# Ledger of designs, part 313: peptides against a protein of PDB entry 7PB4

Target 1, 105 residues: chain A of PDB entry 7PB4
Amino acid sequence: KMLNIKEYKEKLLSTLGEFLEDHFPLPDRSVKKKKKNIQESSVNLITLHEMLEILINRLFDVPHDPYVKISDSFWPPYVELLLRNGIALRHPEDPTRIRLEAFHQ
Target 2, 218 residues: chain B of PDB entry 7PB4
Amino acid sequence: DALQMAVGYFEKGPIKASQNKDKTLEKHLKTVENVAWKNGLASEEIDILLNIALSGKFGNAVNTRILKCMIPATVISEDSVVKAVSWLCVGKCSGSTKVLFYRWLVAMFDFIDRKEQINLLYGFFFASLQDDALCPYVCHLLYLLTKKENVKPFRVRKLLDLQAKMGMQPHLQALLSLYKFFAPALISVSLPVRKKIYFKNSENLWKTALLAVKQRNR

## One batch from the design tools (peptide; made by RFdiffusion4, then SolubleMPNN)

Design b2_p26_4_s2 (from b2_p26_4, 14 letters changed)
Fold by OpenDDE base, seed 1:
Structure b2_p26_4_s2 (fold): chain B 105 residues (1-105), chain C 218 residues (1-218), chain A 26 residues (1-26)
Amino acid sequence: as target 1 above (105 residues)
Amino acid sequence: as target 2 above (218 residues)
Amino acid sequence: SLAEQTLRLMVEELVIVTAELKELEK
């Protein structure tokens, strides 16, 4: 039973990854070359998959404080996407912190 | 090969320079249709053409015709179906194309090589139950996909709410009956014991083709 | 959008499955 659930989780993660790559890809860095003034934010943006992984891990690893601090690696449109769809919640007192919705509760 | 040229045309798109774009399109479409209905298409051809039909690259009429001829010679790749579903999410296809796709998916369900990834899309399909046009076909699809692990209290509630809204639809009753079979404790309502599960005959469009495929693969 | 709804459902399922796994590991 446990093995089956693990396998299912892995498959789910894989499917999610593929889905995210297809529908919610990171913006290609190449298009920004033409407008001079946008600060080359040297910060490597993480994928939405990686962001979700961080949020899920925090939810289960630290259930009493499941909030993750938004870093510069978090692409703002992804944060907005998660919030507007009720996948993530913003901390009521700290707008720089978000948590994953506890769907299991 | 004429089929390879036709598939290549759809994949690469119309070359801008041809004055007779519509005639060329029709020629290639007829080629695909003829081969599909006579012999079926290879899994690779279905992969390409199915994605094209749902990508919004061509007009609705063309997409509909392509989708109608997605008849396998042997098998359909699960990956092709997953990709197709991804295109449904992008919303570039018409409502009629979505309906046709679900009908196709139900009709071709047994010819899909694997179901593991499709089963992971259960939640997506379940969400599509709210679309009145899709609901009958989605119920049928879910009837084919539903496992015990998919039967959750929140889904039961959604189905009951949908039944309250839409009435006692045969397709919804079939799905609820299956849910009750897997999780009798979640469904307290006595469902009429219908001896026959009645889904809309999604297969009617491909009935002849499906018979031919089954005969070739025996 | 349908894509966003799908994303929510997939994440929901992933959280539920993860919770089930964590309970079985205890």
Scores: peptide ipSAE 0.643, ipTM 0.472, DockQ to the pose 0.545
Fold by OpenDDE base, seed 2:
Structure b2_p26_4_s2 (fold): chain B 105 residues (1-105), chain C 218 residues (1-218), chain A 26 residues (1-26)
Amino acid sequence: as target 1 above (105 residues)
Amino acid sequence: as target 2 above (218 residues)
Amino acid sequence: SLAEQTLRLMVEELVIVTAELKELEK
């Protein structure tokens, strides 16, 4: 039973990764070249997959404080996407912190 | 209309109070089956019933029967297919239902009104190649969907790995041949020039029904 | 969008499955 669930989880992760690459890819870095003056904030944006992994891990690793601080690596449209779809929730007192919805409770 | 009543029953669910729930279910299911095989279903009816069949709202036997009668009168909405795939992601349907869905999708592919959104689901379908039961049907679907832009190095590696595991399967060879056509530089291996792409004509459960649909739309 | 709805369902399932695994590991 446990092995089957592990295999299923791996399949889900793989499927999610492929789905995110196709439907929610990061914007091509090419658009930032034209506006000279915006400090190339060398902040490497993380993928939506990586963002979800962070949120899922935090939900289970620290269930009493499942909130993650929004960093500059979080692409704002992804944050908005997660919030508007009820996948993530903002901290009631700190808008810079978000958590994954506890779909298992 | 008897069909509208049947569709409404499946959409709203069984009214709790009916002592003869099973008889009522069977009556409505037979109504849908009869109309679907005789005349086909409207796109709106397929949208509702396909979603129900994959949602896990009913038992596997009922879901299987509903899915088998998803025969269009004219067209299937692409949105219906996208919604159906969303249910596959949730995994509430049986393995047999998933196989049947992919068979259905291949069989009904030409009746889907648009392909733009389905093409965006390419990665999801590709990930399903790892399921041995789905692999033949998914290869056929991918053969229909694959564009040059879908042929990426990581997908080539995955297909070659699958070939190493499963051997030279005709359905896998067909897909690899298509990949080589779009991106010959990514596939150094000499693929046997199979003149005939043999997807197992898995006896299209809908062959007779599809012939009837084509005759009516002519 | 349908893609966004699909994403929600996929994440929901992943969370549920992860929870089940963690319960079995205990």
Scores: peptide ipSAE 0.646, ipTM 0.466, DockQ to the pose 0.258
Fold by OpenDDE base, seed 3:
Structure b2_p26_4_s2 (fold): chain B 105 residues (1-105), chain C 218 residues (1-218), chain A 26 residues (1-26)
Amino acid sequence: as target 1 above (105 residues)
Amino acid sequence: as target 2 above (218 residues)
Amino acid sequence: SLAEQTLRLMVEELVIVTAELKELEK
């Protein structure tokens, strides 16, 4: 039973990954260099897949504080996407923290 | 060959310079239709054309015709189906195209090479039960896909709620009966013992073609 | 959008399955 569930989870993850690549890819780095001297902090944006993995892991690893700090690696449109669709919730007191919705509860 | 040229046309789109775009499109569409109904299409051809039909690249009439001729020579790739489902999520296809796709998916279910990835889309299919137009076909699909691990309390509740809304539909009863088989403790309601499971024969559109495919693969 | 709805459903399923797995590991 446990083995079957593990296999099913892995399959779900793979399917999700493919789906995200097709429908929610990161924008091509067409950062039009507008010349202003703002330090191009080459913020390596993570994929939506990676973001979801972080959120899921936090939900189960630290169930009493399932919130993740929004880093510069989080593409803002992805954050808004997750919030808008009820996949993630903002911390009531700290807008820089989000959690995955506890769908299992 | 003529089929490769036709598939290539749909994949690349119309070349700007062709004066007779509509005639060219019709020619290639007829080529695909003729080959599909006579011989079936290769898995690679289905992969390309199925995505095109659901991507919204062409008008609804063209997409419908393409989807109707997605008849395999041998097998359909599971990956093609997964990609197709992903297009359903983008919402660029019409409601009629969605219905046709689910009918197609049920009709062609046995010709899909593997089901492991499709089974992962169970939740997506289940959510589509709320669409009244899709519900009969989605129930049939779920009946084919449902495993014990898919039968969860929240899904049982959703099915019962749907039954309360729609009444005791044969397709819904079939799915509920399967759920009760896998998890009898979750369904306390006595379901009428139906001797025969009746789904709308989604196969009716492809019945002749499917018979031909089965004959060729024997 | 439909894509966004699908995403939600996929994540929901993944969370539920993960929870079941964690319960069995206990």
Scores: peptide ipSAE 0.641, ipTM 0.485, DockQ to the pose 0.544; fails the geometry check
Fold by OpenDDE base, seed 4:
Structure b2_p26_4_s2 (fold): chain B 105 residues (1-105), chain C 218 residues (1-218), chain A 26 residues (1-26)
Amino acid sequence: as target 1 above (105 residues)
Amino acid sequence: as target 2 above (218 residues)
Amino acid sequence: SLAEQTLRLMVEELVIVTAELKELEK
């Protein structure tokens, strides 16, 4: 039973990964490097998959504080996507923190 | 192998430099069609081609033709179906392609190797009931997928609302009857006991092909 | 969008399955 569930989880993760790559890819970094010297801190944006992994892990690893701080690596449209769809919830007192919805509860 | 070349063409896309892109496309498409209707396609070939058909990589006419020839030799991978459903969400496929996909999915339902992941997409399929063009086929699909656990009060309400809007459609009535079977307390409305569940025999565009598949696998 | 709805469903299922696994590991 446990093995079957593990396999199923892996399959779900794989399917989700593929789905996210196809439907919610990161914007092409084709922002023309206009030459201006602004140290655009090349904040490496993480994929939506990575973001979800972080959120899921936090939900289960730290169930008493399941909130993740929104970093600069979080692409704002992804955050809004998750919030808008009820996948994530914003912390009531700290707008910089989000949690995954506890769908299992 | 001609089929491998054809599949590879669709997977990799047309090489930019070929002056005869349309002729090459047609050649490969005919190859796929011929093999699919004669022998069926391997699960791997269906995986690739089904994804292509729904990705919007090609025009609607091509996608439609590809989808029409998604005939299995033996089985269809559930993963292929899940991937295909994911493409339905992106909106790159036409409404007609969506209809065709649901028709295909219903037609090929028994050839799908597993249904566990497809069952997880129940909510997605249910949401598609609101599309008048999809509704008959989605009802049929849901009828095949529905478990007791799927029968929730909000879905009952949605079905009743849909019935109020669309009238007493046979496919909707069939699904409601199934819902009533699983959860009689949720459906107070007397549904006419239809002895025969009539889903529109979506003239299974694949009826002949499916018969051939069944004959080969015997 | 349908894509967003599908995403929600996938994540929901993933959370449920993950929870089930964690309960079994206990």
Scores: peptide ipSAE 0.647, ipTM 0.455, DockQ to the pose 0.494

Design b2_p26_4_s3 (from b2_p26_4, 14 letters changed)
Fold by OpenDDE base, seed 5:
Formats: C-alpha cells, structure tokens, sequence
Structure b2_p26_4_s3 (fold): chain B 105 residues (1-105), chain C 218 residues (1-218), chain A 26 residues (1-26)
C-alpha cells in the first residue's frame, strides 16, 4: 500500500512538473538585458514547481507554522496565481508570509 | 493532400484575404468530416484539431462539428486529451462543447494509447460532478478511471452529498458501487445491488464509427 | 482561468496523497 502511494505521488509530481512547464513557464529573462544601470540583482526566480514544493514541504514539516516567507525568488505573478485560486493563503497579520491550503483537513 | 490543407487552415486560421471565408471554412470542415468518418484521423491530426475545437478559436458551431469528427484511425494520444482538458479549464468553450467532450472522451476511452496522465486528472474530473449537465458523463468517465488510490474519504462525502441533492441517479449509483468495492469501510450505506451498471446514452454518437475503427484495426 | 482550476485540483490531490503517505510513515 505504501509503495503504491509513493509511486502515485511520484507520477503526480512528474505530471504536475510537465504541466507547469507547458502552461506556467517563467518569463524569458531576455527582455531585461538592455537597461544597463539596474544592478543585476542576480535574484534567480524559482519555477512554480519549486515554489509549490517549498509550500507543500512546509505544510507537512512544520504543521503548527505552515507559512513560508515570500522571498525575492518568488515571482509575484505566481504568488498572485496561488492566492486567487485558493491554493495558498496569506498570513492574516503578515502579508509577506503565505501557506498552502490544507486540502487534507 | 486535401486533409493536410484543411488541418493547416484550422491550425493557422483564416487567411484575411479570402473573399468567401465561410465557404472556405465549410469546404475544409467537410474535408475533415469526410476523412474522419471514412478512414479515421491520425493521432497528429486529432492532436491539432481537438485543441482547436476547445481553444475557442472558432465559433461554437464549428467547434462542435470538429469535435464530432474526432474519430481515430488507430489511437488517440493521451497528451492530446490532457491538452484538451487544459482548454476546458480556460472556460472559452460553451457548456454544450464540454458535454460533448466528455461524451467523446468516454466513447473514445479505449482508443487512448495511455491512461496514466489522464488518471492524474482524476480530481479535475471529479470536481466536474457538480455540474448537472456533465454529471452523468463524468460519472461514467470516473467509473472507467477509478482506482483504489482515488477512493478517498472526502470524495465519498462529496458523492453522498451529491446523491442527497440529486437523488438516486443510476450513474451516481454505479460510481458509488465501485467506490464501495474498492473501499467498503468508507461507505456504510447499503447500496441497491444492481445486476447491470447503466450509464446514460449507452448508444453514443460514434457507435458506427467506433465499429468501423475496430474492424480496421483487427 | 480554468488552467488555474486544473492547477488547484492537481495541487489538492498532491496534498491529499502526501498526507496519506505521512500517516503511513508514522
């Protein structure tokens, strides 16, 4: 039973990854190259897949404080996407923190 | 090839310069229909046309006609179905197109090459049970897709709530019976023992076409 | 957006499956 569930989870993660790459890719960094003066704040934006992984892990690893602090690596449109669809929730007192919805409860 | 030209027309869209856009559209649509019903379509052609039918690129009448002729020569790619479902989520297609798609999906289920990715969309299909127009066809689809791993307590609750709202529908009873088979401990309610599982429209729009496909692939 | 609804449903399933797995690991 446990093995079957693990395999199913892996398949689900793989399918989700492919889905996200196809439908929610990061914007091509190519456009920002021309304006010289903005310090290349080398902030590597993470994929939506990576963002979801962080949120899911936090939900289960720290269930009493399932909130993740929004970093500069979080692309703002992805944050908004998760919030408007009820996938994530903002902390009531700290707008810089979000959690994954506890769909299992 | 006339079919390639027709598919190319739908893929690229109408060229601005044609004086009689409607006649050209009808010509290409008839070409696709004729080939689909006579010989079936290749998996690549279905991939292109199925996406077009659900993308909202054309009007509802055209989309409906395209979807009705999504008849495979041999197989349908699972990837095409996944892409199609993604378009259903965008909401650019009509309610009637959604119903037709689920009917098509049930009818063509055995011709889909793989089911692994489709099974991962189980939650999406399950959520569509709340739509009264879709519910009978979604139940049938879920009956075909449901594995033991999909039978969860929250889904059982949702099905029972739906039964309380809609009454004892044959398609819902069939799905509940399957759920009880996989997880008897989750369903304490006695379900009537039906000898035959009945889903609405045992005769699909593609009955004749499907027989022809099966004969060609033997 | 319906793509967004599909995303929600996939994430929901992933959370539920993960929860089940965590319960079995206890």
Amino acid sequence: as target 1 above (105 residues)
Amino acid sequence: as target 2 above (218 residues)
Amino acid sequence: SLKEELLRLMVEELVIVTAELKELEK
Scores: peptide ipSAE 0.529, ipTM 0.726, DockQ to the pose 0.575; fails the geometry check
Fold by OpenDDE base, seed 4:
Structure b2_p26_4_s3 (fold): chain B 105 residues (1-105), chain C 218 residues (1-218), chain A 26 residues (1-26)
Amino acid sequence: as target 1 above (105 residues)
Amino acid sequence: as target 2 above (218 residues)
Amino acid sequence: SLKEELLRLMVEELVIVTAELKELEK
């Protein structure tokens, strides 16, 4: 039973990864808008897959405080996407923190 | 073999340097069609080609032809179907391709190896009921998928609203009847007891091929 | 969008399955 669940989880992760890559890719940074001056804060944006992984891990690793602080690596449209679809929830007192919805509960 | 070359062509895409891209494409497409209708395709081949057909990599005409020849030799992988559904969400496929996919899905439903993951997509399929072109086929699919746990008050409301909008459609009535069977308390409306559930015959496109598949697998 | 709905469903299932797995691992 455990093996079957593990295999199923792996398949889900794989399918999700492919789905996210195909349908929710990060914007190509290639729009070099030439505007000179703004310090290219080289913040490497993480993929939606990585974001979800962080959120899922936090949900299960720290169930009493399942919130993740929104970092600069979080692409704002992804955050909004998760929130508007009820996949993630904002912390009631700290808008800079989000949690994954506890669907298992 | 010729089929592997054809599948490889669709998977890798046209090599830039070929002057006769259209002729090459047609050749490979015909190869796939011939094998599919004659012998069916392996699950791996369907996995690759189904994904391609829905990805928008090729034009609508090509995608339609590929999808029409997604005939299994034995089984279709559930994973392939899940991947295919994911492509429906991206909007890169035409409305006609979506319709064809749902028709295909209904027609090939019994050849899908597992239904567990497909059942998890119930909500997604249900959301597609709002599309008038998809509605008859989605109702049929949902009729095949619906379990008691899927019958929720909000879905009942949506179906009733849809019925109010579209009228008493046989496919919608069939689904509502099934819902009433699972959850009679949720549906107060008297549904006509139709002895015969009638869905549009989605299998018509593949009838001959499906018969052949069934004969080979007996 | 259908895309976003599918995303939700996939994540939901992943969370549920992960929870089940974690319960079996205790």
Scores: peptide ipSAE 0.599, ipTM 0.684, DockQ to the pose 0.471; fails the geometry check
Fold by OpenDDE base, seed 2:
Structure b2_p26_4_s3 (fold): chain B 105 residues (1-105), chain C 218 residues (1-218), chain A 26 residues (1-26)
Amino acid sequence: as target 1 above (105 residues)
Amino acid sequence: as target 2 above (218 residues)
Amino acid sequence: SLKEELLRLMVEELVIVTAELKELEK
C-alpha cells in the first residue's frame, strides 16, 4: 500500500512537472529590454515546480508555521497565479510570506 | 501522400495566400476523414490532430470533425491524451467539444497504450463531474480508471452530494458501486444491487470504426 | 482559465497524496 502511494506520488510529480513546463514556463531571459538601468539582477528565478515543492515541503515539515518567505527567486507572476487560484494564501500580517492551501485538512 | 499533406496543413495552418481557403480546408478535412474511417490513423497523426482539435486553432465545426475522426490504426499514445486534457484546461474549446472528447476517450480507452499518466489525471476528471453535460461520460471514464487508492472520503462525499442533487442516476450508481467495492467502510448507504452496469453508449459514434480496428489488429 | 484550474486540481491531489503518505510513515 505504501509503495503504491509512493509510486503514485512520483507519477503525479512527473506529470505536474511536464504540465508546468508546457503551460507555465519561465519567461525567456533573452528579452533583454535594452533599457539600461534595470539592474541585471542576476537573480536566478526558480521554476513553478520548484516553488510548489518548497511550499508543499514547508506545509508538511512545519505544519504549525507553514509559511514561506517570498524570495527574489520567486517570479512575481507565479506568486500571483498561486494566490489568485487559491493554491496559496498570503500571511495575514506579513505580505512577504505565503503558504500552500491545506487541501488535506 | 495526401494524408501527410492534410496533416501538414492543419499543423502549419493555412497558407495566407490561398483565395479558396475554405475549399482547401474542406479538401484536407475530407482526406483525413476518409483515411481515418477506412484505415485508421497512426499514433503520430492522432497526436498532431488531437492537439489541433482541442487547441482552438480552428473553429468549432472543424474541431468537431477532426475529433470525430480520431480513430487509431493500432494504438493511441497516452502522451497525446495527456496533452489533450491539458488543452481542455486552457478553455478554448466549446462545451460540445468537451463532451465529444470524453465520449471519444471512453470509446478509445482500450486503444491507449498506457494508463499510468492518465490515472494521474484522476482528480481532474473527478472535478468535471460537476458539469451536468459531462457527468455521465466522466462517470464512465472514472469507472474505467478508479483504483482503490483513488477512493477517498472526500470523493465519496462529493459523489453522494451529486447523487442527492441529481438523483439516483445509473452512471453515478455504477461509480458508487465501484467505490463501495474498493472501500465498503466509506459508503454506509445501501446501494441497489444492479445486475447490469449501464452507461450511455458513448461509443456509438465510433462503433463501426472500432469493430474495423479490432478486426485489423487481430 | 482552464489551465489554472487544472493546476489547482493537480496541486490539490499532490497535497492529499502527500498527506496520506506522511500518515502511513508515522
Scores: peptide ipSAE 0.531, ipTM 0.719, DockQ to the pose 0.538; fails the geometry check
Fold by OpenDDE base, seed 3:
Structure b2_p26_4_s3 (fold): chain B 105 residues (1-105), chain C 218 residues (1-218), chain A 26 residues (1-26)
Amino acid sequence: as target 1 above (105 residues)
Amino acid sequence: as target 2 above (218 residues)
Amino acid sequence: SLKEELLRLMVEELVIVTAELKELEK
């Protein structure tokens, strides 16, 4: 039973990864070049897949405080995407922290 | 090859310079239809054309005709189906096209080479049960896809709620019976023992073509 | 959008499956 669930989870992760690559790719770095004045924050943006992985891991690793601090590596449109679709929730007292929705509860 | 030219036309779109765009489109569409119904289409051709039919590149009438002729020569690639489902999510296709797609998917289910990735889309299909027009066909699809691991308490609740709303529909009862088979503890309600599982005959549109495909592959 | 709905559903399923796995590991 456990082996089957593990295998299913791996398949889900793989499918999700492919889906995210196809439909929610990071913006090409080339578009940011034209606006001169925004400080080239050399911050490496993470993929939506990586962001979700962080959120899922936090949800299960620290269930009493499942919130993740939004870093500069979090592309703001991804954060908004997760929030508006009810995938993530903002911390009620700290807008810089988000959690994954506890769909299993 | 006339078919290759037709597929290429749909893939690349109409060349700007053609004065008679509508006649050219009709010619290529007829070519695809003729080959599909006579011989079936290769998996690569289905991959291209199925994507086009659901992408919203052409009008609803054209998309409907393309989708109706998505008849395999041998197999349909699972990847093509996954891509097609992704287009359903983008919302560029009409409601009628969505219905037709689910009918197609059920009818062609046995011709899909693999089902592992399709099974991962279970949640998406399940969510589509809320659409009254899709519900009968989605139930049939879910009946084909459902594994023990898919039968969860929250899905049982959703199905029961749907039954309360829509009544005891044969397609919904069939799916619930399967759920009860996999997880009897989750469904306390006595389901009437139906001797025959009844789904709407989704194959009706392709019945002749499917018989021909099965005969060629024997 | 339907795309965003699919994303939600996939994440929902992943969370549920992960929870089940964690319970079995106890």
Scores: peptide ipSAE 0.532, ipTM 0.719, DockQ to the pose 0.560; fails the geometry check

